# Peptides against a protein of PDB entry 6J07, part 70

Target 1, 107 residues: chain A of PDB entry 6J07
Amino acid sequence: GQRGWFCGSVSQDLRQFWVAEGGTISDPRAADFLFSCDASHPDTLRIYQSLDYIEDNATVFHAYYLSAVANAKIKNSVALGHFILPPACLQKEIRRKIGSFIWEQDQ

## One batch from the design tools (peptide; made by RFdiffusion4, then SolubleMPNN)

Design b2_p21_4_s4 (from b2_p21_4, 10 letters changed)
Fold by OpenDDE base, seed 5:
Structure b2_p21_4_s4 (fold): chain B 107 residues (1-107), chain A 21 residues (1-21)
Amino acid sequence: as target 1 above (107 residues)
Amino acid sequence: SELEKQLEAARELFRKIIEEV
C-alpha cells in the first residue's frame, strides 16, 4: 500500500488528496512516503535526525508533489524524484549544482 | 505499485545527488 507520513507543515487539503488517491496515513516509521513543506519544521527535523534517515532508509519529499499530481493532465507525468526535500544544510550546495527546487520556481 | 517504483527511483537519484555534492 501507499503509506504516508505528513509533517505539520502540510495542509489538510493535500492530506485529503493523498487519501482520496488511495493512500493511508501512518507514523514516520511505518510510512514509505514522507511529506513535508518545510525542511526546518520540527516534525521534519525529527525525521532527518532519525536512525532510518541517517541509515539512508528514508526520504523526505516536498508535499508540493501532491499538488503537481493533482494538477497534472497526464497520469504519472510528475516525477517524485524532483521533489526530494533534503536537510537545509544540503540545500545550498544542491541548488548550486542542480538549480532551484521545483517548489521554489512556482513562487 | 507505480508510486512505490517512483519512490525507489527517487531514493536512488537522491543518493547519486548526495554523492556528487
Scores: peptide ipSAE 0.192, ipTM 0.752, DockQ to the pose 0.543
Fold by OpenDDE base, seed 3:
Structure b2_p21_4_s4 (fold): chain B 107 residues (1-107), chain A 21 residues (1-21)
Amino acid sequence: as target 1 above (107 residues)
Amino acid sequence: SELEKQLEAARELFRKIIEEV
């Protein structure tokens, strides 16, 4: 299924797009997809601190993915994997090795 | 679904990224 959870940092427009595309909105424990626009937001921090996340059973994605999908000219051209949102404590090292995140480039 | 396949691929990618950090 396409059950999604959204951090409070995510706009209502992106949430509505998710639902319009066939997704449903659920609590973090039931969700398959976790979306956030801010790794430092309290909602997202609670995810990172949860047992599900610590045990590698959860992944947080930047909600900009949904915006990219909405604006894509080619179907399936946007890869979800490019929008993984790591905890802030890891972002510096990831950025050093991999480069700037896509949402940072486009904002 | 395609999105579920992307989720699986994303998780694998994240694990690889973390290993390189």
Scores: peptide ipSAE 0.280, ipTM 0.809, DockQ to the pose 0.548
Fold by OpenDDE base, seed 2:
Structure b2_p21_4_s4 (fold): chain B 107 residues (1-107), chain A 21 residues (1-21)
Amino acid sequence: as target 1 above (107 residues)
Amino acid sequence: SELEKQLEAARELFRKIIEEV
């Protein structure tokens, strides 16, 4: 399925794009894809603290992925894996080993 | 679906990243 949950930090435009592309919007427990624009937003923090996340059954992605897909000229040229949004406490170390996040580069 | 496959790949990637951190 293509069920998505959205943090309150995600714009309505991106939510509407998700639906326009065939997605549905669900609560985080039922959702397949979790989107956020802010790892420190209370909605996202609740995800990080959930059993699903702790048990490695959930992954949060930066909603900028949807913007990148919307603007892509080549089909399937945007990889979802590049938009993993980890908890703030892990971001510094991840940047050190993997590099800067894509959404930070475009801004 | 392709997106579901990307999700699975992303989760695997994240597990590897966390292991290295």
Scores: peptide ipSAE 0.276, ipTM 0.808, DockQ to the pose 0.552
Fold by OpenDDE base, seed 1:
Structure b2_p21_4_s4 (fold): chain B 107 residues (1-107), chain A 21 residues (1-21)
Amino acid sequence: as target 1 above (107 residues)
Amino acid sequence: SELEKQLEAARELFRKIIEEV
């Protein structure tokens, strides 16, 4: 299914786009996809501290993914894996190994 | 679905990233 949870940091427009594309909105435990725009937001921090996340059964994605999909000219040209949003404590090391996050490149 | 397939691929990618940091 396409059940999504959204951090309070995600705009209503992006949530509406998710629903328009056939997704539903649910609580984190029922959701297949977790979206956030802020790794330091209390909602997202609760996800990182959850048992599902600690046991590698959950992944948080930056909601900018939805913006990229909405603006894409080619089907399936946007890879969800490029939008993984890790905890703040890991971001520095990830940038060192992989490079800057895609949502930071236009800043 | 395609999105579910991408989710599976993303989870595998993140696992690999975490193991490398």
Scores: peptide ipSAE 0.226, ipTM 0.782, DockQ to the pose 0.546

Design b2_p21_5_s1 (from b2_p21_5, 9 letters changed)
Fold by OpenDDE base, seed 4:
Structure b2_p21_5_s1 (fold): chain B 107 residues (1-107), chain A 21 residues (1-21)
Amino acid sequence: as target 1 above (107 residues)
Amino acid sequence: SLAEQLAEARALRRQLLAMVQ
């Protein structure tokens, strides 16, 4: 199934798109997909601090993924892996090594 | 599939974090 959790930083439009595409919204422990637009949001910080995340059982994705999918002619052409949202403290180093994140490139 | 993409993304997450830790 498509069980998703959403940080408060994610717009209602993107949440509605998720549901319209057959997804459901659940708590982070039950969710397979965790979406956020702000790594520093308290909701997201709690994810990063959770045992599930620390033990490599959770991944946070930038919700811009949903926008990209919504606008894509072929949905599978958008790679979920390009939207991994790491903790804020790691982002600078990651950008230095692999470049700017996809959600930052047109901003 | 989305499930496959999730699995691949989780693997990529590990690689990404290992890159900076």
Scores: peptide ipSAE 0.575, ipTM 0.914, DockQ to the pose 0.558
Fold by OpenDDE base, seed 1:
Structure b2_p21_5_s1 (fold): chain B 107 residues (1-107), chain A 21 residues (1-21)
Amino acid sequence: as target 1 above (107 residues)
Amino acid sequence: SLAEQLAEARALRRQLLAMVQ
């Protein structure tokens, strides 16, 4: 199945979309997909500080991915990898190297 | 599949973080 966790920063609409597409919602330790809209939100910060994340066993994705999927005209045209949400302290350097994040371009 | 995308994304995450750390 598709087990997801959601930061409090994620809208109810996106959560509902996940469930409508066959996903389930679980705690972060059980989830395979971790979604957030704010790297500085306390919920997300706890993920970054977790042993699973530190040991490279967890990845946080920006929930805008779900919005992009919902609005996509071509099935499977949205790449999950484009929505990796790094800790806030690293984002400036990342933008310098690879450009602004997709979710920032559309807002 | 989404599972395949997750695997690819996890690898990309490691590369991305290594690039800036």
Scores: peptide ipSAE 0.576, ipTM 0.915, DockQ to the pose 0.557
Fold by OpenDDE base, seed 3:
Structure b2_p21_5_s1 (fold): chain B 107 residues (1-107), chain A 21 residues (1-21)
Amino acid sequence: as target 1 above (107 residues)
Amino acid sequence: SLAEQLAEARALRRQLLAMVQ
């Protein structure tokens, strides 16, 4: 299913879009999709520090993915994998190797 | 599908983190 969790950093509009597209909102433990707009937000930090995340059973995505989907002219043209939101402590090194994140380019 | 995208993304996450650690 489309069970999503949202960090407090995510706007209500994006949450509503998720629901409008058939998604449901749940706690992070039950969610399949974890969305955040801020890796440093306390809500998101708790995810990174969770056992599920540490054990490689959780992935956080930048909620800008939902915006991209909402504005996409063609469905399935937006790759979820491009919106992986890594912990803040790793982002600088990731940018050096891969480049700036998509959400940073558009903002 | 979204489920497929999730699976792919999870794999990609592992690869991404591995290359920077």
Scores: peptide ipSAE 0.576, ipTM 0.914, DockQ to the pose 0.540
Fold by OpenDDE base, seed 5:
Structure b2_p21_5_s1 (fold): chain B 107 residues (1-107), chain A 21 residues (1-21)
Amino acid sequence: as target 1 above (107 residues)
Amino acid sequence: SLAEQLAEARALRRQLLAMVQ
């Protein structure tokens, strides 16, 4: 199934959209999809510090992905991989090599 | 599918982190 976890930084609207699309909400250890809007939020920091994340068994995604999916005219046109949310300490170097994150481009 | 996208994203995450670490 589509088991998701949400950082406290994610709005209720996006959580409701996830459920409306057939998703369920669970704790981080049970979830396959981890969503956050803030890499520095305490909830998200706990994920980055977890054994699952350190051992490459977890990925955090920016919740803006759900907004993009909700507004998409063509199904599957939004790639989940474009919304990987890395730890804050790595973001500057990532931007230097790859460019600005997609959730920052409209700000 | 979303499951397939997740698998692809996890692979991309590993590549991305390896690029900067």
Scores: peptide ipSAE 0.572, ipTM 0.913, DockQ to the pose 0.533

Design b2_p21_5_s2 (from b2_p21_5, 9 letters changed)
Fold by OpenDDE base, seed 4:
Structure b2_p21_5_s2 (fold): chain B 107 residues (1-107), chain A 21 residues (1-21)
Amino acid sequence: as target 1 above (107 residues)
Amino acid sequence: SLQAELERARALRRQLIAMVQ
């Protein structure tokens, strides 16, 4: 199923879209998809500090993915992998190597 | 499928993190 967890930084609109698309909302341990709009938000920081995340069993995605999907003219044209939201401490180095994140480009 | 995409994304995450740390 599509079980998602949402950081408090994510709007209710995006949460509602997730549910409208067939997703359910769960706690982070039960969720398959973890969404956040802010890597520095306390909710997201707790994810990064969790054992599941440290052991590479969890991935946080920027919730802008949902917005992109909602607005996409062509279905399946939005790649989830482009919306990986890494911890803030890694973002600078990632930008240096592969460029700015999509959600930053769209801002 | 979204599940397949998730799996690909998880793999990508591991690659990205390994690349930068």
Scores: peptide ipSAE 0.387, ipTM 0.861, DockQ to the pose 0.571
Fold by OpenDDE base, seed 5:
Formats: structure tokens, sequence, C-alpha cells
Structure b2_p21_5_s2 (fold): chain B 107 residues (1-107), chain A 21 residues (1-21)
């Protein structure tokens, strides 16, 4: 199933969209999908500090992915991989090598 | 499927982190 966890930085609208699309909401350990809008939020920081994340068994995604899916006109046109949300301490170097994150780009 | 996309994203995360660390 679609088991998701949401940082407190994510709006209720996006949470409701997840549920409407067949998802469920669970604690971080049980979740397959971890969503956040802020890598510096205390909820998200706890994920990055967890054993699951340190052992490369967890991935945090920017919740803007759900907005993009909701507004997409072409099926499968939104790639989840474009919304990986790394810890803030790594973001500068990532931007230098592969460019700005999709949620930071002008719309 | 979303599950397949998740698996691809997890692999991409590992590559991305390795690239910058």
Amino acid sequence: as target 1 above (107 residues)
Amino acid sequence: SLQAELERARALRRQLIAMVQ
C-alpha cells in the first residue's frame, strides 16, 4: 500500500490529496513515503538523524511532488526522483553539480 | 506504478548522496 509520513511543514491539503488517491498516513518507521517541505524542520531533522536514514533505508521527498501530480495533465509526467529532499548541509553542493531543485524554480 | 517510481528514486538518492559526500 501507499503508506506515507508527513512533516508538520506539509499542508493539510496535500495530506488530504494523498488520502484521496488511496494513501494512508503512518509514523515514519512504518511509512514507505516520507514527505516534507522543509529540510530544517525539527520533524524532518529527526528523520535524517534516524538509523533508517543513516543506513540508507529511508528517502525524504519534497511534498511539492503531490502538488505537481495533482496538477499534471499528462499521466506519469511527474518524476518522483526529481523531488528527493536531502539534508540542508548537502544542498549547496548538490545545486553546484546538478542545478537548482525543482521546487525552487520560477513558475 | 508509484512503487516502481519509488524504487527508482531510492536508487537515485543513493547515487546523489555518494556524488556529493
Scores: peptide ipSAE 0.384, ipTM 0.861, DockQ to the pose 0.514
Fold by OpenDDE base, seed 3:
Parts: structure tokens; sequence; C-alpha cells
Structure b2_p21_5_s2 (fold): chain B 107 residues (1-107), chain A 21 residues (1-21)
């Protein structure tokens, strides 16, 4: 299924795109895909602090993925894995090892 | 499929976190 949850930091345009592409919007417990544009947003912080996330049963993705998909001319050319949004406390170390996140380069 | 891509991404997340912790 394509059940998605959206942080308040995500624009309505991206939410509408998700629905237009066949997705549904649900609460984070029922969602398969968790989207956010801000790891420090209270909505996203609640995800990171949830038992599901702590037990590695949840993954947050940067919603810029949806924008990239919308703008892509080649189907399946955008990899979801490139848009993993880790907690802010880990991002500095991640950038040190693998470089800046893809959404930081375009936003 | 998107579901398969999600599963690959979840695995990648675990690897990424392990890399920095």
Amino acid sequence: as target 1 above (107 residues)
Amino acid sequence: SLQAELERARALRRQLIAMVQ
C-alpha cells in the first residue's frame, strides 16, 4: 500500500501530488511512508521519539523526494533511499562521512 | 515497485545509522 503521513512542514502541493499519484494520507502509526521537510519540526521529532522509530520499524523521508519524482522525466529514476531524513543529532556526522543531503543541494 | 523501494530504503537507513554510530 501507499499510505503516507506528512509532517506539518510539508507543503500542500506535495501532499496533493502524493494523493494524485495514488497515495493515501494516514496517521503515522498506519502509514508506510513518513514524509517531512524538517527533522527539527515538532511533528517529526515525535516520530523520532516514538517506539516504532526507536525499534527501527519506521523511516522518515524528506518530502523533496516527491518533488524530485514530479519533476523527473524518467520513471523510477529517483531513488527513495537518497531521501532518508535522519534525526538532526546525526546529520552532522552523516554529512562528514557521505556529504550533504540531496535536498540541501537544491533547496 | 514503490514497496520494494521502501524496503531497500529501510535497509539503507539501518546501514547509514550504523555507519555514524
Scores: peptide ipSAE 0.384, ipTM 0.861, DockQ to the pose 0.520
Fold by OpenDDE base, seed 2:
Structure b2_p21_5_s2 (fold): chain B 107 residues (1-107), chain A 21 residues (1-21)
Amino acid sequence: as target 1 above (107 residues)
Amino acid sequence: SLQAELERARALRRQLIAMVQ
């Protein structure tokens, strides 16, 4: 199944879309997919500080992924890997090396 | 599958973090 956790920064619309597509919502320890719209949100910060994240057993994705999937004409055409949401302290360096994040480009 | 994509994304995350640290 698709078990997801959502930061409080994620809209109810995107949460509802996840459920409509067959996903379930769970706590972050049980979830396979962690979604956030704000790397500085307290909920997301707790993820980054967790042992699971530090030990590379967790990945946070920008919830804009769900919006992109909802708007995609071709199923499975949206790459989840393009929506990795790293801690804020790393984002500047990542942008310098590989460019701006997708969710920033559409704003 | 989405699960396979998740695994690929996790690997990519590790690469990205290693790149900037």
Scores: peptide ipSAE 0.382, ipTM 0.859, DockQ to the pose 0.558

Design b2_p21_5_s3 (from b2_p21_5, 11 letters changed)
Fold by OpenDDE base, seed 3:
Structure b2_p21_5_s3 (fold): chain B 107 residues (1-107), chain A 21 residues (1-21)
Amino acid sequence: as target 1 above (107 residues)
Amino acid sequence: SLEQQLAEARRLMREIRAMVE
C-alpha cells in the first residue's frame, strides 16, 4: 500500500494530492513513506530521533517529490530517491562530499 | 512502482550514509 506520514511543514495541498493519487495518511510508525519539507521541523526531528530511523528502518523524503510528480509530463519520470531528506547533520556532510540536493533549488 | 522506488531510495540512502560517515 501507499501509507504516508506528513510533517506539519507539508502543505495540505500536497497531502490531498497524495490521497487523490491513491495514498492514505497514517502515523509515522505505520507509514511506509515519510514526507517533510523541513529537516529542522519538530515533527521531522522526532522521526530522526526514533528507534526505527536510528536503526535505518525508515526514510524521510522531501514532500516536493509530490509537487514534481504532480507537474510531471511523463508518468513515473520522477525518482523518489532524488528527494531523500536526511537530518541536517548529514546534509552538511553530503553537500561537502557529493553536492547539493535537488529539492533545495526548487522548493 | 512506488514500492520499488522506495526500496531503491532506501538502498541509495544507505550508500550515501556509508559514503559520508
Scores: peptide ipSAE 0.455, ipTM 0.890, DockQ to the pose 0.519
Fold by OpenDDE base, seed 5:
Structure b2_p21_5_s3 (fold): chain B 107 residues (1-107), chain A 21 residues (1-21)
Amino acid sequence: as target 1 above (107 residues)
Amino acid sequence: SLEQQLAEARRLMREIRAMVE
């Protein structure tokens, strides 16, 4: 299924797009897809602090993914993996060793 | 599928964690 959770940082428009594309909105425990626009938002921080996340059983994605999908010329051309939104501390290490996130360039 | 994309993304995240931690 397409059960999604949305941080309060995500606009209603993006939530509506998710639903329009066949998704449903649920609590983070039931959701398969976790979306946020702000790694420092309290809602997202609670996800990062959860056992599921600590145990690598959950992943947060930047909600800009949905915007990219909405604007894509070819459906399924947008890779979800490119929009991983890790905790701020981990982002620093990633930028240091790998490089900047693509959503940082577009946001 | 989106579910497959999710699985691949999670795999990628694990790889990233291993790389930076």
Scores: peptide ipSAE 0.455, ipTM 0.889, DockQ to the pose 0.520
Fold by OpenDDE base, seed 1:
Structure b2_p21_5_s3 (fold): chain B 107 residues (1-107), chain A 21 residues (1-21)
Amino acid sequence: as target 1 above (107 residues)
Amino acid sequence: SLEQQLAEARRLMREIRAMVE
C-alpha cells in the first residue's frame, strides 16, 4: 500500500503531490510511509516515542523526498533511503560518523 | 516500486542504527 502520514511541518503542496501520485493519507498507526520536515516537531517526536518506532516497525522520512521526486527528470532516480529522518540525537551521531544528510545539503 | 524502496530504506536504517549505536 501507499498510505502516508504527514507531520504538521509538511506543506499542503507536498501532501497534495502524494495524493496526486496515488497515495492516501492515514493516521501514523495505519500509514506505511511517515513524512516530516522537522525531527523536532511535536508530531514527529510522538512518532519516535511510539512503540511501533521503538520496535523498528516504522520509519520516518524527510518530506523533501517528495519534492525531489516531483522535480526529478528521470523516474526512479530518487532513492527513498537517502531521505531517512532519524531522531535528532541519532542525527548527531550520523553526521559525526557518516556525514550530513542530503536534505540538509540540497536545501 | 515504492514498496521495494521502503523495504530497502528500512534495511538501511537498521544498518545505520547499528553503526551509530
Scores: peptide ipSAE 0.454, ipTM 0.889, DockQ to the pose 0.537
Fold by OpenDDE base, seed 2:
Formats: structure tokens, sequence, C-alpha cells
Structure b2_p21_5_s3 (fold): chain B 107 residues (1-107), chain A 21 residues (1-21)
């Protein structure tokens, strides 16, 4: 299924797009996909502090993924993995060792 | 599928975590 949770930082338009594409909206415990536009938002911070996340059973994605999908010219040209949204502390290490995030470059 | 993309993304995150921690 396509069960998604959305941080309060995500616009209603993106939520509506998710539903229009066949997704459903659920609480974070039941959701398969967790979307946020702000790693510092209280909603997202609560996810990072959750047992599921600590045990590496959850991943947060930047909701800009949905915008990219909506505007894609080629089917399946947008990879979800490019939009991982880690905690701020981890982002620093990722930038240092791997590189900048795509959603930072495109915004 | 999106479910497959999720699985791949989660695998990627685990790999990234191993690299940076």
Amino acid sequence: as target 1 above (107 residues)
Amino acid sequence: SLEQQLAEARRLMREIRAMVE
C-alpha cells in the first residue's frame, strides 16, 4: 500500500497530490512513507525520536519528491532515495562524506 | 513500484548511516 504521513511543514497541495496518485494518509506508526519539508519541524523531530526511527525501521523523505514526480517529463525518472531527509546532525556528516542533497540544489 | 523504491531507499539509508557513523 501507499500509506503516507505528512509533517505540518508539507503543503496541502502536495498532500492532495499524494491522494490523487492513489496514496492514503495515516498516522506515522501505520505509514510506510514519511514526508517532511523541514528536519527541524517539531512533527519531524518527533519522528526522529521515535522507537521506529531509532531502530532504523523508518525513513523520512523530503516532500519535494512529490513536486518532482508531479513535474516529471519522463515516467519513473524520479528516485525516492534521492530525497532522504535525515536529522540535521546526520546531514552534516552526509554532506561532508557524500555530497549535498538534491532537494537543496533544486530549491 | 513505489514500494520497491521505498525498500531501496531504506537500504540506502542504512548504508549511508554505516558510512557516516
Scores: peptide ipSAE 0.457, ipTM 0.890, DockQ to the pose 0.516

Design b2_p21_5_s4 (from b2_p21_5, 6 letters changed)
Fold by OpenDDE base, seed 4:
Structure b2_p21_5_s4 (fold): chain B 107 residues (1-107), chain A 21 residues (1-21)
Amino acid sequence: as target 1 above (107 residues)
Amino acid sequence: KLEEELEEARKLFRELKELVQ
C-alpha cells in the first residue's frame, strides 16, 4: 500500500501532495512510508526509539523526496533511497564517509 | 512501483549502515 506517516516537521502542502498522488495518512505502526524533515523533531525521535525501527522494520525518509517527485519531469526518476533520513548520530558518520545528503544540497 | 522502491531503499539503508558502522 501507499500509507504514509508524517512528522510534525512536514508541511501541510507536502502531506496534501502525498494524498493527491494516491497516498493515505496513518499512524506510524500502520504506515509503509515514514516522512520527516527533522531527525531531531520529537515525533521522529519517537520513531527511532520504537521497536519497529530498532529491529530494522521501519525506515524514515526526508519529506523533500515528495518535493523532488512533484518537480520531476520524468515519472519515477526520483529514487526514494536517496532520501533516507537516519538518526542524527548516524548522519554524521554518513557525511564523514560518503558525503552530504541531497536535501542539504538542494534546499 | 512504489512498494518496490521502498524495498530497494531499505536494502540500500542496510548496506549504508554496514558501510559507515
Scores: peptide ipSAE 0.436, ipTM 0.870, DockQ to the pose 0.483
Fold by OpenDDE base, seed 2:
Structure b2_p21_5_s4 (fold): chain B 107 residues (1-107), chain A 21 residues (1-21)
Amino acid sequence: as target 1 above (107 residues)
Amino acid sequence: KLEEELEEARKLFRELKELVQ
């Protein structure tokens, strides 16, 4: 299924796009896909603190992924993996060792 | 499909964490 949860930081337009593409919206515990635009938003922080996330059973993605998909002209040209949104502390380590996230460059 | 992308993304994230931690 395509059950998605959305942080309050995500626009209604992106939520509507998700539904238009066949997705449904659910609570974070039931969701398959977790979307956020702000790793520091209280909604997202609660995800990072959840047991599912701590046990590596959940992943948060930047909702800009949906915008990229909506604007893509080639199918499968947008990789979900490029839009992983880790906690702020982990982002710092990733940027230090690997570089900036693709969504940071696009927004 | 999206479900496959999710699996690939999660794998990538695990690998990324191992690299930086």
Scores: peptide ipSAE 0.437, ipTM 0.870, DockQ to the pose 0.518
Fold by OpenDDE base, seed 5:
Structure b2_p21_5_s4 (fold): chain B 107 residues (1-107), chain A 21 residues (1-21)
Amino acid sequence: as target 1 above (107 residues)
Amino acid sequence: KLEEELEEARKLFRELKELVQ
């Protein structure tokens, strides 16, 4: 299935694109894909604080992934893994030890 | 194969967390 949840920070256009591409929109608990444009948005913070997320059963992705897919000229040229959106505290550690996220560079 | 991409992404995230935590 292609069930997605969207933070309030995600535009209606991106939500519509998801549906147009065959996706459905659901609540976070039922969703396979969680999209957000803001790791500090209350909706996203609630995801990070959820038991599912803490137990590593959920992953949040930056919704810019959808924009990248929409504009891609080559099929499968956009990797979902490049758009992982971790909590702010973890982002700081990742940047410190590994470097900036790709979606930060593309935005 | 978005489901496969999801699985790969989740694996990557776990690996990232192990590197920084």
Scores: peptide ipSAE 0.434, ipTM 0.869, DockQ to the pose 0.506
Fold by OpenDDE base, seed 1:
Structure b2_p21_5_s4 (fold): chain B 107 residues (1-107), chain A 21 residues (1-21)
Amino acid sequence: as target 1 above (107 residues)
Amino acid sequence: KLEEELEEARKLFRELKELVQ
C-alpha cells in the first residue's frame, strides 16, 4: 500500500489528493512516504531527528511532488527523486554544488 | 510503481549525500 505521513505544513488539498489516488495517511513510523513543505517545520525536524532517518531508512519529500503529479499530462513524467527534501544545512550544500531545487524554481 | 520510485529516490539521495559531504 501507499502509506504517507504529512507535515503540518502540507495543505489539506494535497492530503486529500493522496487519499483520492489510493493512499492512506499514517504516523511517521508506519509511513513509507514522508511529505513536507518546510524543512524547518517542527514536524519535519522531528523526522530528521528520528532513528529511521539517521539510519538512512527514511526520506522526506517536498509535497509539491503531489501537486506536480496532479497537474501532469503524461503519466509517470514526474520523478519522485527530484523532490527530495533534505535538512536545511544539506540543502545549502546541494544548491551550491548541483543547483536549485525544482520546488524553488516553480514557487 | 511508486514503490520502485521510492527505492530509486532513496538511492539517489544516498548518492547526493556522498557528493556534497
Scores: peptide ipSAE 0.436, ipTM 0.870, DockQ to the pose 0.521

Design b2_p21_6_s1 (from b2_p21_6, 9 letters changed)
Fold by OpenDDE base, seed 3:
Structure b2_p21_6_s1 (fold): chain B 107 residues (1-107), chain A 21 residues (1-21)
Amino acid sequence: as target 1 above (107 residues)
Amino acid sequence: SLAAQLEEARKLRKELEEAVL
């Protein structure tokens, strides 16, 4: 299924879109998809500190993915992998070595 | 599918971390 968890940093509109597209909302331990708009938000920080995340069994995605999907005209044209939201400390290295994140470019 | 995308993304996370660390 499409079980999602949402950080408090994610707007209600994006949550509603998720549900409208067939998703459900659950606690982070039950969720398959973890969405956040802020790697420094306390909710998201708790995810990064969880055993599931540390053991590579959880991945956080920037909720801008949902906005991109909503705006897309071609089905499956938006790749979830482009919206991986790493901890802030890693983001610095990613920007330095690879480049800016998609959500930073569009906002 | 979204499920397939999730699995791919999980792999990408590991690759990403490996690339920057």
Scores: peptide ipSAE 0.580, ipTM 0.920, DockQ to the pose 0.575
Fold by OpenDDE base, seed 2:
Structure b2_p21_6_s1 (fold): chain B 107 residues (1-107), chain A 21 residues (1-21)
Amino acid sequence: as target 1 above (107 residues)
Amino acid sequence: SLAAQLEEARKLRKELEEAVL
């Protein structure tokens, strides 16, 4: 199944889309997919501080992924890997060395 | 599949971190 967790920064619309597409909503320990719109939100910060995340067993994704999927003409054309949401400090280095994130370009 | 994408994304996370740290 598709078990997802959502930071409080994620809208109800995106949560509802997840469920409509066959996903379920669970606590972060049970979830395989962790979605957030704000790396500085307390909910997301708790994820980054968890052992699961530190041990590379958890990955946070920007919830804009779901918007992109919803708007895509081809359902499987959106790559989840493009929506990795690292901690804020790491984001700065990524922007400096690679470029802006996709969700920042489209907003 | 989404499950496959998740696995690939986890790998990408590690590669990304190594590239910028």
Scores: peptide ipSAE 0.580, ipTM 0.920, DockQ to the pose 0.597
Fold by OpenDDE base, seed 4:
Structure b2_p21_6_s1 (fold): chain B 107 residues (1-107), chain A 21 residues (1-21)
Amino acid sequence: as target 1 above (107 residues)
Amino acid sequence: SLAAQLEEARKLRKELEEAVL
């Protein structure tokens, strides 16, 4: 199923887009896709502290993925893997070793 | 498919963390 959870940091428009594309909205324990726009938001922090996340059974994605999909000119041109949203502390190391995140570009 | 992308992303998360930790 296409079950998603949304942090409070995600706009209603993006949530509506998810549903319009055939997705459903559920609590984080039942969801397959976890979306957030803020790694420091209390909702997202609770995910990072959960056993599912610690045990590598959950992944948080930046909700900008949905915006990219909605605005894509080429079908299937947006890769979900480019939108992994790690905890803030890890983001610093990623920026240092790999580079800036997509959602931080062209803001 | 989106399901396939999710599985790939889960693997990528693990690889990413291993690379930076």
Scores: peptide ipSAE 0.581, ipTM 0.920, DockQ to the pose 0.567
Fold by OpenDDE base, seed 5:
Structure b2_p21_6_s1 (fold): chain B 107 residues (1-107), chain A 21 residues (1-21)
Amino acid sequence: as target 1 above (107 residues)
Amino acid sequence: SLAAQLEEARKLRKELEEAVL
């Protein structure tokens, strides 16, 4: 199933959208999908420090993915992989070598 | 599917980290 965890930085509207689309909300250990809007939020920092994340068994996604899906005109046009949310220190290197993240770009 | 996208995203995370570190 669609078991998701949400950082406190994620709005209630996006959480409700997840549930409306068939998802459930779980604790981080039970969840397959981890959503956050802030890599520096204490909730998200705890994820980055967890053994599951360190051992590459967990991935954090920016919750803006859910907004993009909700607004998409073409089914399956939004790729989850474009919304990977790495720790802040790693984001700096990604921006330097690859470019800005999709949630940071202008409309 | 979302499940398939999750699997692809997990692979991409590893590739991304290798590319920048």
Scores: peptide ipSAE 0.576, ipTM 0.919, DockQ to the pose 0.590

